# Designs tried in a protein design run: peptides against a protein of PDB entry 3JWR. Part 46

Target 1, 323 residues: chain A of PDB entry 3JWR
Amino acid sequence: TRELQSLAAAVVPSAQTLKITDFSFSDFELSDLETALCTIRMFTDLNLVQNFQMKHEVLCRWILSVKKNYRKNVAYHNWRHAFNTAQCMFAALKAGKIQNKLTDLEILALLIAALSHDLDHRGVNNSYIQRSEHPLAQLYCHSIMEHHHFDQCLMILNSPGNQILSGLSIEEYKTTLKIIKQAILATDLALYIKRRGEFFELIRKNQFNLEDPHQKELFLAMLMTACDLSAITKPWPIQQRIAELVATEFFDQGDRERKELNIEPTDLMNREKKNKIPSMQVGFIDAICLQLYEALTHVSEDCFPLLDGCRKNRQKWQALAEQ
Target 2, 298 residues: chain A of PDB entry 3JWR as posed
Amino acid sequence: TRELQSLAAAVVPSAQTLKITDFSFSDFELSDLETALCTIRMFTDLNLVQNFQMKHEVLCRWILSVKKNYRKNVAYHNWRHAFNTAQCMFAALKAGKIQNKLTDLEILALLIAALSHDLDHRGVNNSYIQRSEHPLAQLYCHSIMEHHHFDQCLMILNSPGNQILSGLSIEEYKTTLKIIKQAILATDLALYIKRRGEFFELIRKNQFNLEDPHQKELFLAMLMTACDLSAITKPWPIQQRIAELVATEFWEQGDQVGFIDFVCTQLYEALTHVSEDCFPLLDGCRKNRQKWQALAEQ

## One batch from the design tools (peptide; aimed at target 1 S127)

Design b2_p14_6_s2 (made by RFdiffusion4, then SolubleMPNN; from b2_p14_6, 7 letters changed)
Fold by OpenDDE base, seed 3:
Structure b2_p14_6_s2 (fold): chain B 323 residues (1-323), chain A 14 residues (1-14)
Amino acid sequence: as target 1 above (323 residues)
Amino acid sequence: MAALEALEMVADAQ
């Protein structure tokens, strides 16, 4: 395609030029081509292209295929969300110094998972899928969308000309797919809520050890969630704008819940309760985000900008909730 | 998943 030719022939700027190591990064000013160039830079600077012998054209095609399999009519859970998740992962690995704590296969899996974790997202949560008796709800009992996202990820990875993992051994391939699946499934916040207590207790007791395979898996899950939720850590103008995209998508779901399911939406998804967004954001930060970024900062102090950003945004949302 | 979905999930988990 013309898009592939343009991407494959383009000079890829440095990570410094692209600012993709910054926790404060914003994609709002970037074209789709620039987001793809950033993605190539992430793979290159993590040594994934070299270590796994990725062909440049295959990587370019894969990135464009992933981007194409996000829906354009979804306000938040689109390519830009996946790209920002992957950028936060890259920043956590580089600036947050987590790269040296992980294997190359784990890094490969996390980056693929971050880009792929919401593939073909429909702008509705698992509860809606279940209540609407959608065909996907018949295939999976739990984490319905996350299983679908993984299936889409696997489909793309196996598509002709998109096989970025062709340089891996059979064992490396199996390991990578296992980690990708676990990482995508970990983006189900229900699973996060279920598992986070174990992680926080290990940190609190100073018993956390990445050499333990179970604790490693737990950490990768927490890191995925931390990147997926990283919008809450962004500078206030960026955070506020992303929160509006999220609210738009949730209100669209709430409108569908009324129309299609004949139910009153929750306050979160109720367009008429837009004035509750600030207080809801405070509640979200307190219930979900703060402890996660605190724990992540204990694993690597260089991740502090995520925690600091979350704290600052809590203050901003609280001030709006009091008005 | 965004901040707001997590609130719903927390509300459902309480």
Scores: peptide ipSAE 0.030, ipTM 0.742, DockQ to the pose 0.474
OpenDDE base, seeds 1, 2, 4, 5: peptide ipSAE 0.029, 0.029, 0.030, 0.030; ipTM 0.744, 0.736, 0.740, 0.739

Design b2_p14_6_s3 (made by RFdiffusion4, then SolubleMPNN; from b2_p14_6, 9 letters changed)
Fold by OpenDDE base, seed 1:
Structure b2_p14_6_s3 (fold): chain B 323 residues (1-323), chain A 14 residues (1-14)
Amino acid sequence: as target 1 above (323 residues)
Amino acid sequence: MAALEALELVAAAQ
């Protein structure tokens, strides 16, 4: 395609030029081509292209395939969300120095997972999928969408000309796919809520050890969630705009719940409850985000900008909730 | 899953 030719021939700017190592990064000013260039830079600077012998054209095609398999009519869960999740992963690995704690296969898997974790998202949550009796709800009982996202990820990875993992041994390939699956499934916040207590307790007791395979898996899951939720850490103008996108998508779901399911939406999904957004954001930060970024900062102090951003946004949302 | 979906999950878990 012309898009592939343009991407494959383009000079890829440095990570410094692209600012993709910054926790404060915003994609708002970037074209789709520039987001793809950023993605190439992430793979290159993590040494993934070299270590796993990726062909440049194959990587370019894979990135464009991933981007194409996000829906354009979804307000939040689109390519830009996946791209920002991957950028936060890259920043956490580089600026947050988590790269030094992980294997190359784990890094490869996390980056692929971050880009792929919401593939073919429909702008509705697992609860909607279950209540609508969607065919996907018959395939999976739990983490319905996350299983679908992984299936889409696997489909793309195995598609002709998209096989970025072709340089791996059979054992490396199996390991990578296992980690990708676990990482994508970990983006189900229901699983996060279930597992986070173990992680926080290990941190609290100073018993956290990345040499333990179970604790490693747990950490990768927590890191995925931290990147997926990273919009809450962004500078306030960015945070507000992303929160509006999330609210738009949730209100669209609520409108569909009324129309298609004859259900009164929750306050979160209810367009008429827009005035509750600030208080709901405070509740979200307190219930989900703060402890995660505190624990992550304990594992790597260089991740502090995520925690600091989250704290600052809590204050901003609280001030709006008091008005 | 978006940040706000977590609120629903937390609210449902409370």
Scores: peptide ipSAE 0.037, ipTM 0.769, DockQ to the pose 0.468
OpenDDE base, seeds 2, 3, 4, 5: peptide ipSAE 0.035, 0.037, 0.036, 0.037; ipTM 0.763, 0.767, 0.763, 0.764

Design b2_p14_6_s4 (made by RFdiffusion4, then SolubleMPNN; from b2_p14_6, 8 letters changed)
Fold by OpenDDE base, seed 1:
Structure b2_p14_6_s4 (fold): chain B 323 residues (1-323), chain A 14 residues (1-14)
Amino acid sequence: as target 1 above (323 residues)
Amino acid sequence: MAALEALEMVARAQ
């Protein structure tokens, strides 16, 4: 395609020029081409292209295929969300120095998972999918969308000309797919809530050990969640704008719940409850985000900007909730 | 899952 030719022929700027190592990064001013160039840079600077012998054209095609399989009519859970999740992963690996704690296969899997974790998202949550008796709800009992996202990821990885994993051995391939699946499934916040207590307790007791395979898996899940939620850590103007996108998508779901299911939406998805957004954001930060970024900072102190950003945004949301 | 889905889960757990 013309898009593939343009991407494959383009000079890829440095990570410094693209600012993709910054925790404060924003994609708002970037074109779709520039987001794809940033993604190439992430693979290159993580040594994934070299270590796994990725062909440049195949990587370009894969990136464009992933981007194409996000819906344009979804306000938040689109390519830009996936791209920002991957950028936060890249920043955590590089600036947060987590790269030094992981294997190349784990890094490869996390980056693929971050880009793929919301593939074909429909702008509705698992509860809506279940209540609407959608065909996907017949395939999966739990983490319905996350299983679908993984299936889409696998479909793309196996598509002709998109096989970025073709340089892996059979064992490396199996390992990578296992980690990708676990990482995508870990973006179900229900699983995060279920598992985070074990992670926080290991940190609290100074018993956390990345050499333990189970603790490694747990850490990768927590890191995925930390990147997926990273909008809450961004500079206030960026955070506020992303919160508006999330609210738009949730209100769209609430409108559909009223119309299609004859259900009164929760306050979170109720357009008439827009005034509760600040207090809800404070509640979200306190219940979900703070402990995660605190624990991540204990694993790597260089991740502190995520925690600091989260704390600053809590203060901003609290100030709005008091008005 | 977005930040707000977490809020819904927290609200349901409460």
Scores: peptide ipSAE 0.037, ipTM 0.774, DockQ to the pose 0.518
OpenDDE base, seeds 2, 3, 4, 5: peptide ipSAE 0.036, 0.036, 0.035, 0.037; ipTM 0.770, 0.769, 0.765, 0.771

Design b2_p14_7 (made by RFdiffusion4)
Pose (drawn by RFdiffusion4):
Structure b2_p14_7 (pose): chain A 298 residues (1-255, 281-323), chain P 14 residues (1-14)
Amino acid sequence: as target 2 above (298 residues)
Amino acid sequence: STEEDIATGVEMWS
């Protein structure tokens, strides 16, 4: 509660000061309070704060709530993951120049979604909770964890003093939630795979076009995956360390080149055809693929 | 194998 006091009264530094405009950004050295501040700057500089009548008091409580609903004991899938995703999402809209390609309702939704796309993640994959017959698997059909992440995001938005959406017309609120649900579900790697082929062709055939309502919401799913694992596009020292956490969390459940080829370069290439200014992601990606390949050969 | 590497990588990052 004091954490709210100190936060809701501190000056939010500029985006330039926070270097959150950068695809090469890192959080290793930021405090907890600082990361919440960057998030406020994100909402502010995306005009989300003014266009949706958000009170500084409320947004702060909500951000803090999401922070406390990520598990600390979880290796990689903790708050800093949700944060590093939202920052990548933020950097994509700004420096990658996509904000000029989509509505205010969509931008708000993507940011809220990127922040909560893994809420309450218990450090285990959909495959495991299904094979272990976790009650969550009994409750949800497909995309089990991602359904849960959303159930949580919504629970928090309906919490008192957390309705950062309270300023929306009922119609606005209604469709924003629809997009948020779609965004969070799209972070299921299975859906990314079962859908990307369609998108990779519209790109390949120089046919892809945003104006098409459907082609757009497909891209929105591809954008979510793009930020969800943007960690692989980081400078080597960072990718080196964050790969250490994904490493531990996986080995805890058990108790890189093939993946980048299979999952990543394919995607970031497509994102750059859609937006050239998004190339740093593709550059950083193959750059790390280079260093992992060299290590694989010892 | 390559297939096993890919499968494991997917499990790691999922």

Design b2_p14_7_s1 (made by RFdiffusion4, then SolubleMPNN; from b2_p14_7, 6 letters changed)
Fold by OpenDDE base, seed 5:
Structure b2_p14_7_s1 (fold): chain B 323 residues (1-323), chain A 14 residues (1-14)
Amino acid sequence: as target 1 above (323 residues)
Amino acid sequence: SREEEIRLGLEMYS
């Protein structure tokens, strides 16, 4: 395709030029091509291209395939969300110095997972999929969409000309796929809620050890969630804009819930309750986000910008809630 | 459960 030719022939700017090491990064001003270039740079600067002998054209095709398999008619859970998740992962690995704590296979898996974690997202949550009796709900009982996202990820990885993992041994390939699956499934907040207590307790007791395979898996799951939710940490103008996209998608779901399921949506999904967004954001930060970024900062102090951003946005949302 | 309520009510940005 012309898009592939353009991407493959383009000079990839430095991470510094692209600002992809910044936790304050915004993609709003970037074209689709530039997001793809950023993605190439992430793979390159993490030494994944060299270490796993990726062909440039194959990587380019894979990136474009991943991008293509996100829906354009979804307000938030689209390519830009996946890209921002991956960028936060890159920033956490580089600026947050988490790269030094992980293997190359783990880094490879996390980056692929971040880019792929919401593939073919339909702009509705697992509850909607289940209540609507969607065919996907017949395949999976829990983490319905996350299983689907992984299936899509696997499909792309195995597609002709998209096999970025062809340089791996059989064992490396199996390990990578296992980590990718676990990382994508970890983005289900229901699983996060179930598992986070163990992580926080290990941190609190100063017993956290990445050399333990179980704790490593737990950390990778928490890191995925931290990157997935990283919009809450962004500078206020960016956070506010993303919150509008999230609200749009949730209100669209609420409208469908009324129309298709004949139910009154929850406040979060209710367009008529737009005035509750600030207080709901404060509640979300307190219930889900703060402890996660606090714990992550304890693992690596260089991740503090995520925690600081979250705290600052909590203050902003609280101020709006008091108006 | 409270966990389910939090998930269903506060799935922002996930």
Scores: peptide ipSAE 0.317, ipTM 0.835, DockQ to the pose 0.435
OpenDDE base, seeds 1, 2, 3, 4: peptide ipSAE 0.277, 0.301, 0.277, 0.275; ipTM 0.841, 0.838, 0.840, 0.829; seeds 2, 3 fail the geometry check

Design b2_p14_7_s2 (made by RFdiffusion4, then SolubleMPNN; from b2_p14_7, 6 letters changed)
Fold by OpenDDE base, seed 4:
Structure b2_p14_7_s2 (fold): chain B 323 residues (1-323), chain A 14 residues (1-14)
Amino acid sequence: as target 1 above (323 residues)
Amino acid sequence: SREEEIALGLQMYS
């Protein structure tokens, strides 16, 4: 395709030029091509291209395939969300110095997972999928969409000309896929809520050890969530704009819940309760985000900008809630 | 816990 030709032939700017190591990064001004270029740079600077012998054209095709399999009519859970998740992962790995704590396979898996974690998202949550008796709900009982996202990820990875993992040994391939699956599934916030207590307790007791395989898995899950929720950490103008996208998508679901399921939506998804958004944001930050970014910062102090951003946005939302 | 209930009810950005 012309798009592939353009991408493959383009000079990839440095991470510094692209500012993809910044926790304050915004994609709003970037074209789709530029987001793809950023993604190439992420793979390159994490040494994934070299270490796993990725062909440039194959990587380009894979990126474009991933992008193509996000829906354009979804307000928030689209390619830009996945891209921002991956960028946060990249920033956490580089600027946050988490790269030094992980294996190359784990890094590879996390980056693929971040980009892929919401593939073919439909703008509705698992509860809606379940209540609507969608065919996907017949395949999976829990984390329905996350299983679907992984299936889509696997499909793309196995598609002709998209096999960015072809340079891996059989064992490396299996390991990578396992981590990808776990990472994508970890983006189900319900699973985060179930598992976070163990992570926080390990941190609190100063017993956290990445050399323990179980704790490593737990950390990767927490890191994925931290990147997935990273919009909450962005500079206020960016955060506010993303919050509007989230609200739009949630209100669209709420409207569908009324129309299709004949139910009253929760406040979070109720268009009529827009005035509660600021207080709900504060509640979300307090209940979910702060402890996570505190714990992450404990693992790597260089991740502090995420925590700081979250705290600053809490203040901004609180101020709005008091109006 | 109350916090867990709130968290479940406020699955923003997920």
Scores: peptide ipSAE 0.383, ipTM 0.861, DockQ to the pose 0.405
OpenDDE base, seeds 1, 2, 3, 5: peptide ipSAE 0.367, 0.370, 0.365, 0.381; ipTM 0.862, 0.860, 0.862, 0.864

Design b2_p14_7_s3 (made by RFdiffusion4, then SolubleMPNN; from b2_p14_7, 6 letters changed)
Fold by OpenDDE base, seed 5:
Structure b2_p14_7_s3 (fold): chain B 323 residues (1-323), chain A 14 residues (1-14)
Amino acid sequence: as target 1 above (323 residues)
Amino acid sequence: SREEEIALGIQAWS
């Protein structure tokens, strides 16, 4: 395609030029081509292209395929969300110095997972899928969409000309796919809530050890969530704009819940209760985000900008809630 | 729980 030709022929700017190492990164001003270039740089600077012998054209095709399999009519859960998740992962690995704590296969899996974790998202949550009796709800009981996202990820990875993992041994390939699956499934916040207590307790007791395979898996799950939710850590103007996108998608679901399911939506998804967004954001930060970024900062102090950003945004939302 | 309700809603943030 013309798009592939353009991407494959383009000079990839440095990570410094692209600012993809910054926790404060914003994609708002970037074209789709630039987001793809950023993605190439992430793979390159993480040594994934070299270590796993990725062909440049194949990587380019894969990136474009992933981007294509996000829906354009979804306000938040689109390519830009996946891209921002991956960028936060890259920043956490580089600026946050987590790269040195992980294997190359784990890094490869996390980056692929971050980019792929919401593939073919439909702008509705698992609860809606269940209540609407969607065919996907018949295939999976829990983490319905996350299973679907992984299926889409696997489909793309196995598509002709998209096989970025062809340089891996059979064992490396199997390991990578396992980690990708676990990482994508970990983005189900219901699973996060179930598992986070173990992680926080290990940190609190100073018993956290990445040499333990179980704790490694737990950490990768927490890291995925931290990157997935990283919009809450962004500078206030960016956070506010992303919150508007999230609210738009939630309200769209709420509208569908009224029309299609004949139910009153929750406050979070109720367009008529938009004035509660600030207080709900404070609640979200307190209940879900703060402890995660605190724990992550204990694993690597260089991740502090995520925690600091989250705290600052809590103050901003609280101020709005008091008006 | 409030956390579960938040999580159900935030499945749109994740």
Scores: peptide ipSAE 0.102, ipTM 0.821, DockQ to the pose 0.446
OpenDDE base, seeds 1, 2, 3, 4: peptide ipSAE 0.094, 0.100, 0.107, 0.095; ipTM 0.822, 0.821, 0.822, 0.819; seed 3 fails the geometry check

Design b2_p14_7_s4 (made by RFdiffusion4, then SolubleMPNN; from b2_p14_7, 7 letters changed)
Fold by OpenDDE base, seed 5:
Structure b2_p14_7_s4 (fold): chain B 323 residues (1-323), chain A 14 residues (1-14)
Amino acid sequence: as target 1 above (323 residues)
Amino acid sequence: SKEEEIRLGLQMYS
C-alpha cells in the first residue's frame, strides 16, 4: 500500500527527537505516520529488531495492520490509546530502568501486548457485552474483550507479511505468545483487582523477587495495568483532554444502554451526571491508581514521575470536585 | 462489595 511504502521508506527519528522516553509524552500533535515511526523506534531501541531479526518491511506492515484493526469511531479505546500504552511501556523500560530487570522475550511480548491489548475494541466494556448478549459473551465467560483482543493479536501475527516473530525459535515463539496472552488478559481491571493485593503485600513485606517466575508474571501484569492507566499520570492538560475522551466513550455506552438495553446507566456512564466526573476521578485514583504507582516506584524509583503525575492530577480533580 | 462496585462503576481508562 501507499501507506506502507511511505512508512518503510521514512527515516526513523531518534527517541530523543520523538520524546518517546518521556513519561510526559503526548501524541496529540502526531500524525498516524509519526505514531508508526515512534513505534518502530521503540522496537529498535529495545534491541528487538536486531535480537529477533525482524525485517523492516514486515515490522512496518505489522504496525500498520495493528493500527488498522483499531476502530476510528471509538473515542478513547483506539489506536492512540494503544500507542500511548506502548509509549508508557517504553518509557518505563528505558527511563524507568525496568529494561534491565526483564528478558528480551518479556520485553518483546510486553511491547506487542501493549500495542495489541485493545484490538477491535468496540467502545463498550465487558459488562455491556455480557448484558447485550453479544456473540463474544457466548465464547468467553470472563475478560470477554481481552480474549477477543488477544485473538485479534494472534490473527495479525499470523497474517502473511506480518510475521514479526518469524525469527524466533519455536520455544521462544511459544514463550512470547504465552506472555502476550497473559499481558493482554491482565488489562482487565477485574483481574487487576483480584491480583494486586498479592503484589502490594510482597512489596510491603519486602519479599518481592523478580527471580521468582510467579512474581515475574505478577509484575508483568501490574506493569501492563500501570501503562494502560497511564493517562492518569500525564501532565494536567493532557490528563484533562484524555478524561474528556474517556467520558465521551462512556457516555456513548450509557446512551446505548438506555436505548438498546432499556436500563439506567451507572453514574460513570451517565451523561446527565457530568458534574460527578471530578469526584469519580478522585475515587478512581484513590481506589485503583495510587497504590499501583507507589508499588511500581518501589520496584524502580525511576518510575516516580508516574506516581508524581498521579498525585498532582488527584489534587487537580479534587479542586474541581470542591467547586 | 466495594471492589465489585469499583470494578463495575470505576473502570476508567480501561
Scores: peptide ipSAE 0.303, ipTM 0.821, DockQ to the pose 0.441
OpenDDE base, seeds 1, 2, 3, 4: peptide ipSAE 0.238, 0.298, 0.262, 0.282; ipTM 0.820, 0.815, 0.821, 0.808; seeds 1, 3 fail the geometry check

Design b2_p14_8 (made by RFdiffusion4)
Pose (drawn by RFdiffusion4):
Structure b2_p14_8 (pose): chain A 298 residues (1-255, 281-323), chain P 14 residues (1-14)
Amino acid sequence: as target 2 above (298 residues)
Amino acid sequence: SAMLDGYEMMYNAH
């Protein structure tokens, strides 16, 4: 509660000061308070704060709530993951120049979604909770964890003093939530795989076009995956260390080059055809693929 | 979750 006092009264530094406009950004050295501040700057500089009548008091409580609903004991899938995704999402809209390509309702949804796409993640994959017959698997059909991450995001938005959406017309609120649900579910790697082929062709055939309502929401799913694992596009020292965490969390459940080829370069290439200014992601990606390949050969 | 699913697929492939 004091954490709210101190936060809701501190000056939010500029985006330039926070270097959150950068695809090469890192959080290793930021405090907890600083990361919440960057998030406020994100909402502010995306005009989300003014265009949706958000009170500084409410947004702060909500951001703090999401922070406390990420598990600390979880190796990689903790708050800093949700944060590093939202920052990548933020950097994509700004420096990658996509904000000029989509509505205010969509930008708000993507940011809220990127922040909460893994809420309460217990450090285990959908495959495991299904095979271990976790009650969550009994409750949800497909995309089990991602359904849960959303159930949580929504629970928090309906919490008192957390309705950062309270300023929306009922119609606006209704469709924003629809997009948020779609965004969070799209972070299921299975859906990314079962859908990307369709998108990779519209790109390949120089046919892809945003105006098309459907082609757009497909891209929105592809964008979510693009930020969800943007960690693979980081400078080597960072990718080295964050790969260490994904490493431990996986080995805890068990108790790189093939993946980048199978999952990543294919995607970031497509994102750059859609937006050239998003190339740093593709560059950093194959750059790390280069270092992991060299290590694989010892 | 995507990272973990992905690693499990690569781990099985090896």

Design b2_p14_8_s1 (made by RFdiffusion4, then SolubleMPNN; from b2_p14_8, 9 letters changed)
Fold by OpenDDE base, seed 1:
Structure b2_p14_8_s1 (fold): chain B 323 residues (1-323), chain A 14 residues (1-14)
Amino acid sequence: as target 1 above (323 residues)
Amino acid sequence: MAALEGLELFADAQ
């Protein structure tokens, strides 16, 4: 395609020029081409292109295929969300120095998972999919969307000319797919809530050991969630704008719940409850985010900008909730 | 932000 030719022929700027190592990064001013160039840079600077012998054209095609399989009519859970999740993963690996704690296969899997974790997202949560009796709810009992996202990821990886994993051995391929699946499924916040207590307790007891395979898997899940939620850590103007996108998508779901299911939406998805957004954001930060970024900072102190950003945004949301 | 999905899960868990 013309898009593929343009991407494959383009000079890829440095990570420094693109600012993709910054925890404060924003994609708002970037074109779709520039987001794809940033993604190439992430694969290159993580040594994934070299270590796994990725063909440049195949990587370009894969990135464009992933981007194409996000819906344009979804306010938040779109290519830009996946791209920002992957950028936070890249920043955590590089600036947060987590790269030195992981294998090349784990890094490969996490980057693929971050880009793929919301593939074909419909702008509705698992509860809506279940209550609407959607065909996906017949395939999966739990983490319905996350299983679908993984299936879409696998479909793309196996598509002609998108096989970025073709340089892997059979065992490396199996390992990578296992980690990708676990990482995508870990973006279900229900699973995060279920598993986070074990992670926090290991940190609290100074018993956390990345050489333990189970603790490694647990850490990768927590790191995925930390990147997926990373909008809450961004500089306030960026955070506020992303919160508006999320609120838009949730209000669109609430409007559909009223119309299609004859259900009164929760305060979160109720357009009439827009004034509760600041207090809800404070509650979310306290219940979900703070402990995660605290624990991540204990694993790597260089991840502190995520925790600091989260704390600063809590103060901003609290000040709005008091008005 | 899965922020708000976390609030639903938090609301459903309360």
Scores: peptide ipSAE 0.041, ipTM 0.775, DockQ to the pose 0.442
OpenDDE base, seeds 2, 3, 4, 5: peptide ipSAE 0.040, 0.042, 0.041, 0.042; ipTM 0.774, 0.778, 0.780, 0.776; seeds 3, 5 fail the geometry check

